Peptides against a protein of PDB entry 7UQJ. Designs and how they scored, part 274

Target 1, 160 residues: chain A of PDB entry 7UQJ
Amino acid sequence: PELYQNFNITPPRGVLFHGPPGTGKTLMARALAASCSSDERKITFFMRKGADILSKWVGEAERQLRLLFEEAKKHQPSIIFFDEIDGLAPVRSSKQEQIHASIVSTLLALMDGMDNRGQVIVIGATNRPDAVDPALRRPGRFDREFYFPLPDVKARFKIL

## One batch from the design tools (peptide; made by RFdiffusion4, then SolubleMPNN)

Design b2_p25_7_s2 (from b2_p25_7, 14 letters changed)
Fold by OpenDDE base, seed 4:
Structure b2_p25_7_s2 (fold): chain B 160 residues (1-160), chain C 160 residues (1-160), chain D 160 residues (1-160), chain A 25 residues (1-25)
Amino acid sequence: as target 1 above (160 residues)
Amino acid sequence: as target 1 above (160 residues)
Amino acid sequence: as target 1 above (160 residues)
Amino acid sequence: EEDIPLELPELGAPIEYVDPDAGLP
């Protein structure tokens, strides 16, 4: 709150880090968490992987997402980092599509249910922003997107 | 030359980066590649993801691995980075186990088939080194393992 | 040996990692240390923070720097990582300027005193390369600099 | 399948970041 209050910037509820793999999205999320944590205000960092939400939480993914957001709210200020959030996108099998649609719907509802004043930031990282459900990319959800370019091959070549 | 000459370190064929997610394994592989390329000697960096090898290359994964190693050898000096290499581990379905075992066997053969003098380094990154086939962790393959600790300040001092 | 022998790269004595906070500079330094350690040759990784050198070592910072370099030389091959090395730059108070100038002068002398064949690499990380004493950025010291971009600085500040 | 021939900068080359505005819509 205070950092964003000081900048007069409404803290985003959700931030999408997108760009080619290994551009440091996950590292950046951790570093943001670390940089926002002061000696006085420790930020709790929660990390989940999109594919793990589908695979490990088969049948309980919705409940585990709810528990994650509840834990993040309990331990606020907090960051929820979803690595490979495109891994929540439906694999093109009809049964999996329904399960994925339900999980994404639960995530949407959880992001919408975050009070604007909640000290919980959600960071999603993806290599494929086009594979992220457009509903996640709407205002009040992942409403800010950050491209993590590859250090431009040409810029790398100019540094050469 | 001089650093590793001075270190008398036989260049590993394969390096396993392991540690908790978002400890920068992928970023490190890219930066190692970056640091090893000079203006005179550009390193070609190839990146594949373990899960993509299984999913995108269904029925052609072995051929695509061979092509990857051939391309890496053509463009040597090169780094092949396998992100989430534990994603090549068999999913416990009998048909998938056979396909995974075949892909892993192909990777093993490709790593073993690298000439000791080849200017190709393979870097595998995993969050779960225990989920990496032990055959990949043998000498001449991923024979060097690097733990990427979470930046616990105490873990930073325990490596001292 | 062979990879770097093949690359004909003179090992830098000092490498400056610079770029915005949380771009993975510290993570990169650790992983370089890890990657250079083999089962046969473990690299000892020493980490210090620039601000800690000033704050914790008030009146003994020079001695502690000497001890650090001596320990690094004893445990070679080794990496000395100075995180936030710009934290050694004088805060604009005349007394602090003298103390900072003395500490930086000691660091310069220690870097210059490293035998060209010494198996000690110094890595400095900073968010403010302009705040790093230009004398540290000279040949034989931090003579190689690596920019760690933010993925889009504007993107990071738009997350703010 | 991006085989990105990354010419990886030498230890010493400032990584020039390309203009961040090029990728934000």
Scores: peptide ipSAE 0.000, ipTM 0.249, DockQ to the pose 0.045; fails the geometry check

Design b2_p25_7_s3 (from b2_p25_7, 14 letters changed)
Fold by OpenDDE base, seed 3:
Structure b2_p25_7_s3 (fold): chain B 160 residues (1-160), chain C 160 residues (1-160), chain D 160 residues (1-160), chain A 25 residues (1-25)
Amino acid sequence: as target 1 above (160 residues)
Amino acid sequence: as target 1 above (160 residues)
Amino acid sequence: as target 1 above (160 residues)
Amino acid sequence: MEKQPLILPELGAPIEYVPVDAGLP
C-alpha cells in the first residue's frame, strides 16, 4: 500500500494467484504481505479460505466479508488473502448457486468500493482460475493474474 | 521494473536464484513478479524451463528465446523466469556442447540488448550455480545471485 | 534498504517471521532478499541459525554476532537472516540462562547501533514468537512480526 | 459458545525484500 503510494503507483486492488496445488500461492501471498511494509507502517495480513467462508458462515458470509474489509480498512495498510477463492466466487453461470451469486456480488462491491488510495490489497488464490467469476477478473478487482505452475515433478520429489 | 524506475534505480536485467531443489526458487520468482506490480501497470510473467527449451525446441531454441524476449518486451513491464537455467546455459567450457554455446550466446545477446530502461527482468533459477556459464553472471546480466539454502532438515520434516 | 530510502521510508531494522515449522519463513526471508535488489546495488544475504550460534560458538557467540553485523555493514545493502532466532534470543526471564542474556543484550545493542539510514535489515525466523525476548520486538528492532500460518492441511496434502 | 475473537494472527510486519547476495556460509 504505502509502497505504492510512495511510488505514485496506484496499488492493485486485487491479484489472483492461480496454479496447481502446492505451487506456493499461499506462501507467495504472505511473502508479498511481508515485503510491502516499512518501519513506519505495519501491513496487516488477513487470511480467509473461500470454502471456509461458505461452510462456516452459512447465511452470514456476506456480513463476514464486509467485516473483513472493514477490519482491513481500519488496519490499513493491509492485505486480504483469500485462499481457494474459487470456493467463494464460483462462476455465476451455474444456475444452482443463487447463494454464491450474492457472495460474489458482495465481494465485487467491496472491491469496487475500495478507494484507489486505499491501502488494502486483496489477493485471491485458486487452483481453478476458470472456476472464478470473470467479473472478479476485471480492472480494479483481480485485474492481475499470476500463474503458479507445478514445480517440476523432479523438484517436487526433491522436496519430499 | 517500474518499481526500480521510480527509485531512480536501474532495474536488474537479471537475477540468479540458486540453491538446493525445493528451496522455493520458482516460488520466489513468482513472488517478486507479483510484488512489483502496481494497479496502473500489469507485469507479465513468462516462465520457461531451461531443459524444456533444449528438449522441445531442438534446433529452434534460439528462435524461441528471441520470441520470448520480444513477447516480454511487448508486454512490459514483464518478468522472464527461467527455471533450471543450468539446463539452458551450461558452462561453455564443456567441449561437447556446441549446441549449448549458441543458446548461451543468444541469451547473453538478448540480456545485453535489453535497454537499461526496459521494464523486462530476467530471473534464472538453478540448483547448480556452478553449472551456469560465468558470462551470464556478469553485470547487466544475472549480476545478482540469491542463495536458497535448504530449509533446515528439521523444518522440512515439520512440513511433512 | 535502498528501496526504503527511495521511498523516504525508514527501512525496518528488523522483521520477525513467526509461525509453525514448514510455513516458509526461511523461504520468505530469501524472497525478500531477492526482490529488494536493484542493478546498481547488490544486497548481501547472511544466514545464521540461533541454535548454531549458541552451540558452535560457545564463549564467542557475542563476538560472532558483532563480526556478522560488521560484515553485513561492510557489504551493505545487506540482510541478516536468523533462522530459529528463539534459540539465540530466548526470553530473559529464564533465570538459568545468564549466557543467553549477554547474547540478547549484544543483539539488542547491534540492532540499536544500526543507523536508521543503514542498509542492513535483520530478519528473525521462529516457530515460537513467545520464546523471543520482548525487548527484541520493540520499535527499531524486530518491530515487525509476520505470522506464517500452516498452509491448509488440504493444501499440504496436495503438495505431497 | 464464546466467540473466541478470531485472533487474526497479527500478520503484522511487512516482509522487507532485502536482496539475498550469497552471504558467507
Scores: peptide ipSAE 0.000, ipTM 0.206, DockQ to the pose 0.027; fails the geometry check
Fold by OpenDDE base, seed 4:
Structure b2_p25_7_s3 (fold): chain B 160 residues (1-160), chain C 160 residues (1-160), chain D 160 residues (1-160), chain A 25 residues (1-25)
Amino acid sequence: as target 1 above (160 residues)
Amino acid sequence: as target 1 above (160 residues)
Amino acid sequence: as target 1 above (160 residues)
Amino acid sequence: MEKQPLILPELGAPIEYVPVDAGLP
């Protein structure tokens, strides 16, 4: 949060946290939410797991996404955190196409429909950024990407 | 490992990290592994996701668990981290019984077969400790449990 | 970064990450740095360990802090991350007083001397926020604090 | 592909002055 203000950077609507499993993406999103909460200005944190939205809400996932964004908008300032977002928004070219394509299209429309002045940030976490539809990774959506490295990748190269 | 030695505490064989999603269980396990690694004594960190072991290794999950524990023993001192361990070791009484029961039985046997002198620690992370077979939560297995609270429970009480 | 802009929050000059060892404070600081870097706008990340500044630079720690802040200012936008900042900025009342007091005074002056328009953020991580001089935790310095909870240590007291 | 064992470095390994690209160093 603070970095973007200090740097006079237009706050992105969406931030993609990517990196290997267990590099703290989910913890980071929570800590960012907590960090921006003050006694006077509480941030409402919404968390969903991408695969859980698909599995629990088969045929209703689009409605649940709409409701999530509406609730986030009602409870501004707010963060929507999608853990394992690659499970929610797979690349369109995969053969299980139609249901996933409609959910991705709904998420795209919801991210595009966020007014730039809206106090809603979307954070997506994935271990596989290339499994997330490139359309979500465009400007005005997840237009910032943050790699969560494993602690010291350099130590790994000496063992091979 | 070193913390338990430094405190003259018998190292638990298994530690269950439980708490709501995105409370940093996986990050904590990594951080604990890193904190116990010194320049002189590197800890080998093995990570598996419980559901991934079942989905990728249908019919070979038991063998993969055995191999994991053998590799962890070869690379002592080591940590085996099971993320979403409730996906690996569901309660025995559930109707999808036989395949899950054999995997749980294998994991139980592997945890019981860890010599107390072995420098292998098993960390299981779950959002649902009650979905983990109680047999795994007995002394000599996951005999330590750590709850990962949501950041600032105080912010949550004003929304209900 | 983005959260502060989206929420129209004045970016703090300093953020204190506090919580028990291995709760991901260092990982969080790194992730925040990455999160604010884009292809077009790279953030320069400086990392120092509080104790290392004191141990390596006995009698020159003040100069090293000044140089660190100068380099961070030259390479804007930048983040200065102090890991184990309690090792750098102990409470003034402790008997190893004089050398630590001058270093703390230098750090205070450097944080106060950061123009609000400077694209330099300071992140301090500690396991012991109460061991950090309260003067560092005042508005315009580390004016935001983020607790990184342990997994509930309270479950530990019922087993003894 | 067997997931190779990871040796975790110490928390707080000094990152040298690294310009952080859009990824974490």
Scores: peptide ipSAE 0.000, ipTM 0.296, DockQ to the pose 0.035
Fold by OpenDDE base, seed 1:
Order: sequence, then C-alpha cells, then structure tokens
Structure b2_p25_7_s3 (fold): chain B 160 residues (1-160), chain C 160 residues (1-160), chain D 160 residues (1-160), chain A 25 residues (1-25)
Amino acid sequence: as target 1 above (160 residues)
Amino acid sequence: as target 1 above (160 residues)
Amino acid sequence: as target 1 above (160 residues)
Amino acid sequence: MEKQPLILPELGAPIEYVPVDAGLP
C-alpha cells in the first residue's frame, strides 16, 4: 500500500506474466511469492493452476475462487498466483465456454472487489496472453503485464 | 543497511548481472526487485533499458537519469534496474560515443553520490559484460557481479 | 514465522529446487535471496556451492557449515543457499563417502537444530534430486521441493 | 505507453514456500 501511495498510483491488483514456455514465468512467480515474505511480515503465497480450477473443482470452481480470495484476504499480505491462467480458457466446447464464462466472471468480481489499499496481489502466468480474457487485462485487474522474452535464438546459437 | 553493517561490508551500490542471453538476468532482476518489497515496506522498482536511455531521451538522457535517481532516493527503499545496460555502449558512431560518455559519466556520478547508508540499489543486466564501461564495474558502483551460466550443453542434450 | 503460524504449518526449514540444468534453479535462488532483503529488513543471503564445501574446506567442512548456520542465525532473517547441493554427494570414493556422510550428518543436525520460529531458510539447488541424500529431503529439512521443468520440447521447437 | 516502473510488491522475506498444497482446502 504505502509504496503506491507515494506515487499516487493505485497498486496493481493483478500482474500478468506472459511469454514463451520456459522463459521462467512460473519460476518468477514463485520467486516473487517466496521473496515477498519477510521475517517480520510473511507474505502468504497461494498457488493455483488454471486447468486445475476447471478440472478438479467441477461445479465448485467459483466457490473455490471465492474461498481462495477470502483466505488470501484473511492472511494478507498475500500473493495469489495463477499458473497457466490461460487454462481457464475453454477448450472449444459450449459447456466449457459457459463454465469458463462463469469462472472468469467470478475472478473479475473478486479482483474488482479487492480494496485498493488491500495487501493481496494476484499474479497470472500464461504462455498465451491472447488466450486470456481481455476483461481480465483491464485496469484494476491484471493491469500490469510482464513479457518474458525467449533468449534471442541468435543469441542462443552463440551459446550453443 | 543493517545487514551490511553487521558484516562491516559497505552494501553494494550496484550489482551487475551478466551471462549469455536467456540465462534469466532480466528475470532475476525483476524477481529481485519484486521480492525486495515486503507488505510492511514496499521497495520501489524502477526499470530502464539501456537502449531506451539513448534513443528515447535524445538530449535529456542525463536529466532522466538524475530524475530517476532522485525519484528512487525519494521512494527508498528502491531498486533501479537497468536492463541491457550494455545498450549504453555506443553503436560505433563518434556522436554516439560522446553521448555515451556523457551518460556514463552521469551514471558514475549518480552511483558515486549515493550515500553508503542509502536504501537505493542499482542492478544492471547485460549479455556483454565486456561492453559495460569498466568505470561502472569499480567499487562503489557495480561492485558485485553475478554470472548467469548457460545450462551445460551436455546437460541440455540429456533433456532434449 | 507468522504466516505459518496462521496455517498451523511449521515453516519449511529447507526448500529444494530441482530440475534439468538451465531451468533457472540457481537463478531463482539468487532472485529469491536478493528479493528477500527489504530496506527495513535486509535478509542476509549466504551462498555456498556443494562442491566447494567438500573441496575448499578439507577437514573443516563441518566447522564451516556450523559457522555458516551460526552466522545466518546471528544475521536473521537470512537465507542459506546451497547451489549444486548434489555436489555434497561423493564422487564414488570410500574416503569421500565418509566425508560426505559426516558433512550430511552435520547439515542434518544444523537443519534439525533450527527453531521452528527461526528466520533462517535453507535453499538447496540441484540438477539431480535423486543424488541428494533422502535424509535431507524429510520434514523439518528440505521438506519443500520445487521442480523446474524444461520448457516442453514441442514448445521450444515453436520458438526455434 | 511509458512502461511504468514495475513496482513489484515487495517480496522481502525468506521464501518460506508455504507448500503449494497448504492453500488447498
């Protein structure tokens, strides 16, 4: 909170890590989470996979998201990390599209419902930023994006 | 401050991350920056690209560096991250060499002007440590260097 | 401490980073370490290589481990990072096996002797998790493991 | 768009990885 008050910048509620596979997005998010927890003020790190939200919690994904955000709020300061957040994107089935729409709607509401002074940060990691619902990428949600470039292929060839 | 006081070691003002492209230097610096900010004391992370200092701020690069360091000092604790700091190295034009020399001189002065008790850390990332001005690599500047090795090619081949 | 108290979970004393070479384990551990140090509460980062424990400290490796943990405790909050912790694994010589067994026994005792409320975290990085003594991988020691996957070869081929 | 300085939330403390599993109710 205090940092962003100094800049008159609303703290990002959500940070999107995107880039090609193996650019270290998940690694970074874990590094971030782990490093946020000081000995005086431990940050609680919550991790979920986007695909697990859809597959493990059939019919309860929205409830599990609510519980996750409640738990994160209760244990603030906290980071919620969604690995493979594009895994919330339906595989092209109409039934999965409805489930996706409901889950995304819930996630939107949860991100919008966070107080600007809150100590909960959401990190999403994806290999397919264009598969992430544009509504999630708006201000007050995943409003910060970090591209994880591949090492330049030409630069890799000088290393190989 | 306190940590380095316990070792009677002057805290590094600058840390140079170097290694082949895609070894995660930028990733690391971002992870470092992110992880330094606790919920009780948020570290302000300032990022600049070396090439952007030269190209976007034609005739104002030195002023923008001063403003960056002033802002970092005002919002301490802070990290200033220079990605691709070797991008301050001139493309071989005499006019760019003069611009580079002035910018580097300004950066040197700004790093030298930081109080040893200050809460501003500068991180430089480069793929070409030898293209970084040796004056920047002296004690009181980028006086800590971290090599990011490539994964051993033989070890990569067991993974392919 | 406080975070894990809220979950009634004993904080991991040790975190094992494992995965193929070049997946960024060492990079992550350094990112973690650097990011853990706020300006209000700098985390002391201690780094050792597993091979250096065996080779540089002939006959004093156990003493150097004790001193390392004492210094980490004195300068808590702290992170002890063992890079290439599998380098404590003997190269197949009976004399090295005895040295390894003694060093591992010392490391076990040091990890077991950390108070659950302590502010010292141990991170081990390895390319060979199966070469890490299983005794180190038990609860109260390296009881958290993070796999660093390679980018999927198919995903890499779309990038090449 | 000026790349706003990423003020990453302070990740200041020992990476006590709360087990990824501890957030599974």
Scores: peptide ipSAE 0.000, ipTM 0.211, DockQ to the pose 0.031; fails the geometry check

Design b2_p25_7_s3 (from b2_p25_7, 14 letters changed)
Fold by OpenDDE base, seed 5:
Structure b2_p25_7_s3 (fold): chain B 160 residues (1-160), chain C 160 residues (1-160), chain D 160 residues (1-160), chain A 25 residues (1-25)
Amino acid sequence: as target 1 above (160 residues)
Amino acid sequence: as target 1 above (160 residues)
Amino acid sequence: as target 1 above (160 residues)
Amino acid sequence: MEKQPLILPELGAPIEYVPVDAGLP
């Protein structure tokens, strides 16, 4: 969290964590959430899996997204973390495509409707950034992308 | 792997990471894999999702598990990480139960068939440890369990 | 990094990661560094071990710290990560105490000399937060502290 | 413009992966 403020960078509304499976995207999101909670300034962390948005909330996914963003705004400063956000991407079935398109459209609208002054950050994690709807990757949405390489020995060396 | 050697502890054959979603189970598994890779001793990391074993490999899941364990043995020292290993647990449909039971039986046999001299560690991650077949949680299998708590809000506070 | 900006929180100059060994403090620092590098805004990550500052740079440690901070300023936005920062703490020998005190004094001065507008973040990691000089843990230095619990001691013990 | 390699000095420390969630407060 605070790492970005030192840089006089306008905080992104949305941050996309991408990289090979198990590169620590989910952990990073929580670390960031933990990192953002001071004694004076608690950050509320909300987490959803992309697949759970589709499967557990069939017919209510849009409503649950709205409620999530409302709750995140009520409990700001807050982080909304979407694990496997590529799970919101249309799978090749037309009926799923419509449901996915509606959910993605709702998420787009919710991200666009975040006041830039609001203390809500959305983090999306994916192993398949190219499977994430390009509309989510535009300015004002997931406009910042973080690649989590495999800890290649070389990445170890660049970090070491 | 090397973490256990430094402690003169017999490395577990199987380690179950459990805890709430996003507690960094997947990252920890990778961290361990990375941490165990020295310049002299690279650890090969294999990852599968429990759900992918069922959905992508319908009718070949058992064969793919065998191949995975063979490849892990060829590339030892190695880690096999099963994310969402509870996805191998029987879901409420009898037809799924038979498929799941066969896959779980294959995994049990593969874990039992690991010679203790092999440098293959199996890590399972789950958000639902009670959904994991108790047979997987016996000695010689996932005989070691790690709870990943939610980062306590209090520790969040000292960070900000 | 950017997570803190969304919260209108003054970004810390210094962040202390603390917790038992193997809790992934080093990984977090790396993931943060990777996470801070966008296509438009690369973050330069600098890493040093506390013990290496003392042992490899005997008689030049203060100079190397100055050079490190200068290079970090030149390549801002940047992260300086000190792994095992408790290795800069005075060990019980008077001669080491003087060397450690000089190095710590230099680090204090370098952290104090960072303009709050500078895009340099210092992350310290330690397994022994109480061994870190309290002067480093004051406002404008490592004023934010992150506890990395062991994945429950019971979990570690089952891996051990 | 050749991307100047980020010369991070070779620190040989094993990348301990943070279970951020297990351990992040």
Scores: peptide ipSAE 0.000, ipTM 0.313, DockQ to the pose 0.043; fails the geometry check

Design b2_p25_7_s4 (from b2_p25_7, 13 letters changed)
Fold by OpenDDE base, seed 3:
Structure b2_p25_7_s4 (fold): chain B 160 residues (1-160), chain C 160 residues (1-160), chain D 160 residues (1-160), chain A 25 residues (1-25)
Amino acid sequence: as target 1 above (160 residues)
Amino acid sequence: as target 1 above (160 residues)
Amino acid sequence: as target 1 above (160 residues)
Amino acid sequence: EERIPLILPELGAPIEYVDPDAGLP
């Protein structure tokens, strides 16, 4: 409740950050985790790359996702940030890889299995929102999508 | 309430982003705007430069600030981002400019006049937190300050 | 001169952004590109992933790197941002892959061959600075390293 | 008027970084 209540939107179980590369999606996710933790209430920030989960844990990716969500639940309030989530959860309609279909199904099940009372937020970042399986973009999953526009050239000037 | 309740802290009426140039304050503010708005609940992001308000609206700056806050209230939930807020709200103790004193007073009054029920967050970004009038940094105004560290000073100096 | 002169520091040929995933390395690089470009002086921002250069351009990666640096030189002032540069330039001491050694050697040669008068900045981002070939981290290459600390956890929860 | 949706990352208290290369226990 509280981590999600902190978002004062119907608490997204998942938030999809999408936008051109280097629009700050990862920084944002990392800044969101930092802003939500007080001295008294540390948010544990878990970060994984979609491509790393596929490459480092070939055949164990499902188990690693389960463990990640369990660890995130154990360390509530927590944020799970998937950078390049399109690498982990490519559109299922690409017939070829049974492995991708299984990992996406596991991620879907893990997101669906999050208790609404759980203080675990899942953030996915992608440069290619259309490359993410539409099933992940449904309500109760990555049901909030945030476009990271290219910061208007004017806006970038000020961050430097 | 809700936009501020999102912060799980005594809802800041204002948040001061401070840190060296290039720490991502503006991008963070923009990215903050992006993350708080869902497809169903778009947060309206207003961005103004402190220097632009002073330079473009000489003599109308107070009126423009009032209009900005009214527009932000009308488009709740909203965030008003003042980039380079030290340009808008220089320390009052600098004797010279009556114009700056009036603009700062207007901004203070606008921030003080925000109903705690208003879903308007004001974010100020500055590279010079000590150049911002301390009256703006009091509770109920920019009462939350966030240091954007230089990504290790080694880091910024090198891109520059 | 001017892009580098704008920063009043010895113009880095290369800057390594390192830090945990999602610390804003990519964002910072993009923010840097945008802040250095005025309305009068647009900086061209080139972005490549280390892994994409290896995977999409198998056998042409060297040529693509050369073309990238030529295009960047042609569109001066410019920034070349390599995201996940550890994927492009893994530590040479891993005996196995002649392909990686050649790509790293090409990147080294391209960075060494940048005229100090060239308004091309190369930014590499990695989560694993120690996985980047130390030869790339020498003066005249990625001689500037920026640690992107985990932004402080307290700050993030408030923005969500 | 760029209607940018807003998420503010507060940068205050240290994020426990779990090294992605640290094997899940």
Scores: peptide ipSAE 0.000, ipTM 0.208, DockQ to the pose 0.048; fails the geometry check
Fold by OpenDDE base, seed 4:
Structure b2_p25_7_s4 (fold): chain B 160 residues (1-160), chain C 160 residues (1-160), chain D 160 residues (1-160), chain A 25 residues (1-25)
Amino acid sequence: as target 1 above (160 residues)
Amino acid sequence: as target 1 above (160 residues)
Amino acid sequence: as target 1 above (160 residues)
Amino acid sequence: EERIPLILPELGAPIEYVDPDAGLP
């Protein structure tokens, strides 16, 4: 949040947190939501897990995504956090294609339909950014990516 | 190891981190491992995801668990972190029973087979402690449980 | 970064990450830095440990702080991360007073001297927010605080 | 198998954060 303002960077609609598992992506998203909430201005934090949307809402996943974005818009300012977003929006070329393709297409349309001035931020977390449909990683969607490195022992050794 | 040594507390064999998703359970496990590592005493951190062990190692999950515990024992002091352990060790009464039952039985035996003097700590993380087999939550296994609360909105409001 | 822009929140000059050790404060700061970096706009991340500044630079800590802020300003956009900031900026009333007081006064002056439009963000991490000089926690300095909860210390005491 | 020796990060040089995926066309 704050860094982009300080840097005169147009806030992205979506931010992709990527990096190895247990690097704190989910905690980061929650902390960012907490940080932007004040006594005067509460941020509504919506959290969904990609695999949960796919598994719990088979045949309704697209509707549930639409409802999620509508609720987030209704309760602005808000954050939508997709944990394990690679489970929700896998690469289009994967053979279990049709159901995933509809969900991805719906998510793309929902992200594209967010007004640039909307008080809704989408955060996706993944351990496998290459498993996320490249269409989601385009400008106006998840156009900012945050690498949560493992504390690379070598980056640690260069920091040490 | 060092934390428990510093407190003259017999280190638990297993610690269950439970609480809502994105409360930082995985990050905490990593940070605990980091905090217990010194220049003089490096801790080897092993991480596995419960669902990954089940899905990637179908028919070999039990062998992979044994190898994990052997490697952790070989590289003492060590931490084994099971993320989403409810995916590895579901309640015994669930209908997809036999495959899960063998994996659970293997994990139980491995945790029971850890000498009390071993410098191996097992941390399990779950969003659903009640979905974890109660046998894993008994003394000598995951006998210690940490609730990761949602960052209390009120604690946030006192900080904001 | 992005959230503050989307919400039209003036970005703080400083953010205090507080919470017990191993809650991922350092990891969060690194992830925020990585998050705000793009191919087109790299963020320079400066990391310092409070105790290291005090111990390694006895008699020059004030100069090293000034140099750090100058380098951060030179390499904008930038983040300065102080890990264990309670080691750098203890409460003024603590008896090892005079040397600490000069360092705290220097840090206060450096944070106050940052232009509101400067592309430098300061992140402090502490396990003991009450051990940080309250003057640092005022508006225009570390005016945003993020609690990184441990899983409740009482749950720790049941684990202990 | 992620075997990570957890070492606390010491004070290093300014880290230039580069988007690791920046180079994928």
Scores: peptide ipSAE 0.000, ipTM 0.290, DockQ to the pose 0.032; fails the geometry check
Fold by OpenDDE base, seed 2:
Formats: structure tokens, C-alpha cells, sequence
Structure b2_p25_7_s4 (fold): chain B 160 residues (1-160), chain C 160 residues (1-160), chain D 160 residues (1-160), chain A 25 residues (1-25)
């Protein structure tokens, strides 16, 4: 919230961090949460893994998502970070359509139900943006995408 | 390479990156891998997730670990990065003892079987160092540990 | 320390982290500092902002730099992190030449005066590597440079 | 002697991490 307000940037509802594994997506999400937090304004950082949400029964996964978003709303300004969101919201494949469709539908509804004035930012991290349901990558959802390149080979030799 | 040679630190066989999730453990491991690779000397970076290795049958997990270490030896200098190593090598709990014991035993044997002169570094990343089998945290294995703190508030203002 | 010795990389005296703001330069520097500290071997992390050093009297800025380097030498192994080093060591522009020249000259002398065996690493972070005095980017000083890429331009406007 | 404050990572991140394993109340 603060980072975006400080920069007069329309806060995204959802930001997709994508790039190869270990490019700092989660670190950046935490650094962003951190950098939006001042002594006067604490940001609450919620983290969930896509696979951990899917491991629960459909109704419990939906409930956990709803509770997460309500808790994030109560603790505004807040960041919800979904690590491995491609696990949570895979591209609709015919065989697992019902289970995935309900969780994706719930996440879509929760993201759409965020008031534009809410200080809740959702960050999804994935190694495979093409494996994320295109419905999540639409305006008002994960309408912002970030490519985390591999730290360039030349940049690498110098950090060691 | 550079930070550590300056410090005359005996290169570990294994390095445990621990700290809160999203503190850059994987990014650091990649940055380290990258920063050991020059135009003259390419470092091969192997990445595995603890959970992905455990998802295989015990004998196949052991085989995959052996193949990984052999491939890392063939492609020296190399880094093997185990993300979520607490998943791969959890503290021996009485109930799941057999499956975990064989994978941990294989990893221990592979780390012990690394020649001290080998240019293979093993990096384990965990959010829970206390959940990593203490046998892996012994000298000659993950004998070096790195705490990745949360980016401190004061440091945050500089990351933005 | 360890990862770097394994790879036979000549340790830099100075490492320049460059890239857009919010790309994790300071976080990486802290993570590196933390990742060089073990239970047996604590690394001392010194952080200074370039602008904060310049805001003091020229003679006091030079003294502070000398004291910083002496303290870092006393507390080896140590990391000196200069955030916004482009503020400390701007490209020599004709109008501010005298004040900046003395601080830059002091920093150059301090970096040159580090024994190659000293366990003091200097990390400079900048958003503008071209604004850093080229004399600092010479071998034996900030001879290693790291590009922290923007998360892609469309991505940037959401992290900032 | 102005002790150069050891910027120890103050454990006090002003970010309340909701542990994913901490059941949402």
C-alpha cells in the first residue's frame, strides 16, 4: 500500500511474479512488504503456498482463502503472497476441472471482491506463468506481471 | 568465490541457508552459483526441491540423489541447491522413520563421500533449521550455516 | 566465505551492486553478510549511506571513512556496505570537484590500503553505476559489479 | 567513542508474518 501510494501508483489488486525458480520472487515480495512498512504504518504479510491450499478439501481450501482475504482486509495495509500460484490455480485441464475450478473461482471472486480502495495487495509467484489460469491474469486480478530474470551470469560471478 | 577467499574460510562441503521464508535463500544460492561462474570457468547449478525428491519411491529418491551427486561431480565446479531441505531430511520422527532414514542416510553418505578437494558445494535452504536432521548439520556435511534475517526496517528503505 | 573459496575466485576488495531501486541490492548485501556468519565465525556488518557521509563536513566524512575501515579491520571478517555509493562517490563534475575529490580519494586510498588477504569486503550499492566515479570501478576497488535487473519494466511500476 | 551500531538484524520486523501453519484464528 505505502510503496504504491508513495509513488502515486495505482495499487494493483494482484501482481504476478514470474521467472525461473530462485530468482527472488518471494524475497522481493517480502522486500516490498518490508519497504511499504514504516514505523507509523506496519504492513501485514500473509504467505501461502499454492500446493498447501490444494492439499485441503475443496470446501476447506475455499474457506481458507476466504479467511485469508478477510484477515488481510482486517490487517490493512497487507500483502497476500501466494507462492507457487500455478499449483493453486493451474490452467483448466479437463480431468481435474471441478476441484480446481472451485478454488480458482473462489480466488477470482475474492480478487474481484476487493474494493479498489483496499490496501490489500495479492502477489502470486510462479515459475510458469503459462501454467496459471488465464482468468487470474486478467485486469482487476493479477493484472500486473513481473519477470524475474535469472541473475545474469556476469552479475553472478561478482556476488560470490 | 570472492567473499569467502578473502576470509580464508575452508570451503564447506555443505552450506545451510536458513531463515524466514522469502529472505532470499534460493536467490542467494543462484547468485552464489552465478558468481562462481566466469567466462573461463562455468559453474553448473543443480536445483532440487526436498519435497520433489520425497515424492518418489525411496529407492528412486536415493537413485536420484546419487545421480545428482555424480552429475555434479562430472560438471565440477558445481553447486547442488536443495530447496526446502527440511522436507527432504526432516528430523527423525518415530512414525516415518524408515523412508526418511534411507534418504537422509543416502544424503549423508553422498556428502561424506565428497572429496574435500571436490568443487561441489551443497546448499540446503530451509525456513526451519531445527527441522533438519541434526546429522546433516555435522562437520563435513552442512557444517556452515547462514541466517537470512528478514530485511531489517532500516535496510528496507534502501531496497526501495 | 566458503562458497567462494571452493571456486578459487579471487575475492574482491569491492563489489558494486547496481540496478534499479528496489531490486534487492541492500537485501543481498545483508544476506551475504548473514551468510558469511556462523556460530564460530561472526561477520560484522557495517552499513553506511553515501548521502549521510557527504552530509557531514568533508574532514569528518574522511575521518568517518577511516574509522569505518579501521573498525572493519578490527572486526574481521567484516562487510562494509555503502548504500547509494553514487552519492558518496559521484562522477567528478567540475563544480563540486574539491569536496567530492577528497572523499573519493580517501575511499580509494582505503580500498587500495586493504591487504588482499584482509577479510574486509566492501559492497557498494547504486541505482546509477555510471554516476559512480570510474576510479572506484577499477581493479582492486569495486572490480566486481552486479546488475540487479528490474523485474521487467511493466513489473517495475508495481514494485515501486 | 561513537560505537558504530552493529546493525544486528533486529528481529523486530514490523511485518507481522502470519505463519501459514498458524491457523487463521
Amino acid sequence: as target 1 above (160 residues)
Amino acid sequence: as target 1 above (160 residues)
Amino acid sequence: as target 1 above (160 residues)
Amino acid sequence: EERIPLILPELGAPIEYVDPDAGLP
Scores: peptide ipSAE 0.000, ipTM 0.301, DockQ to the pose 0.027; fails the geometry check

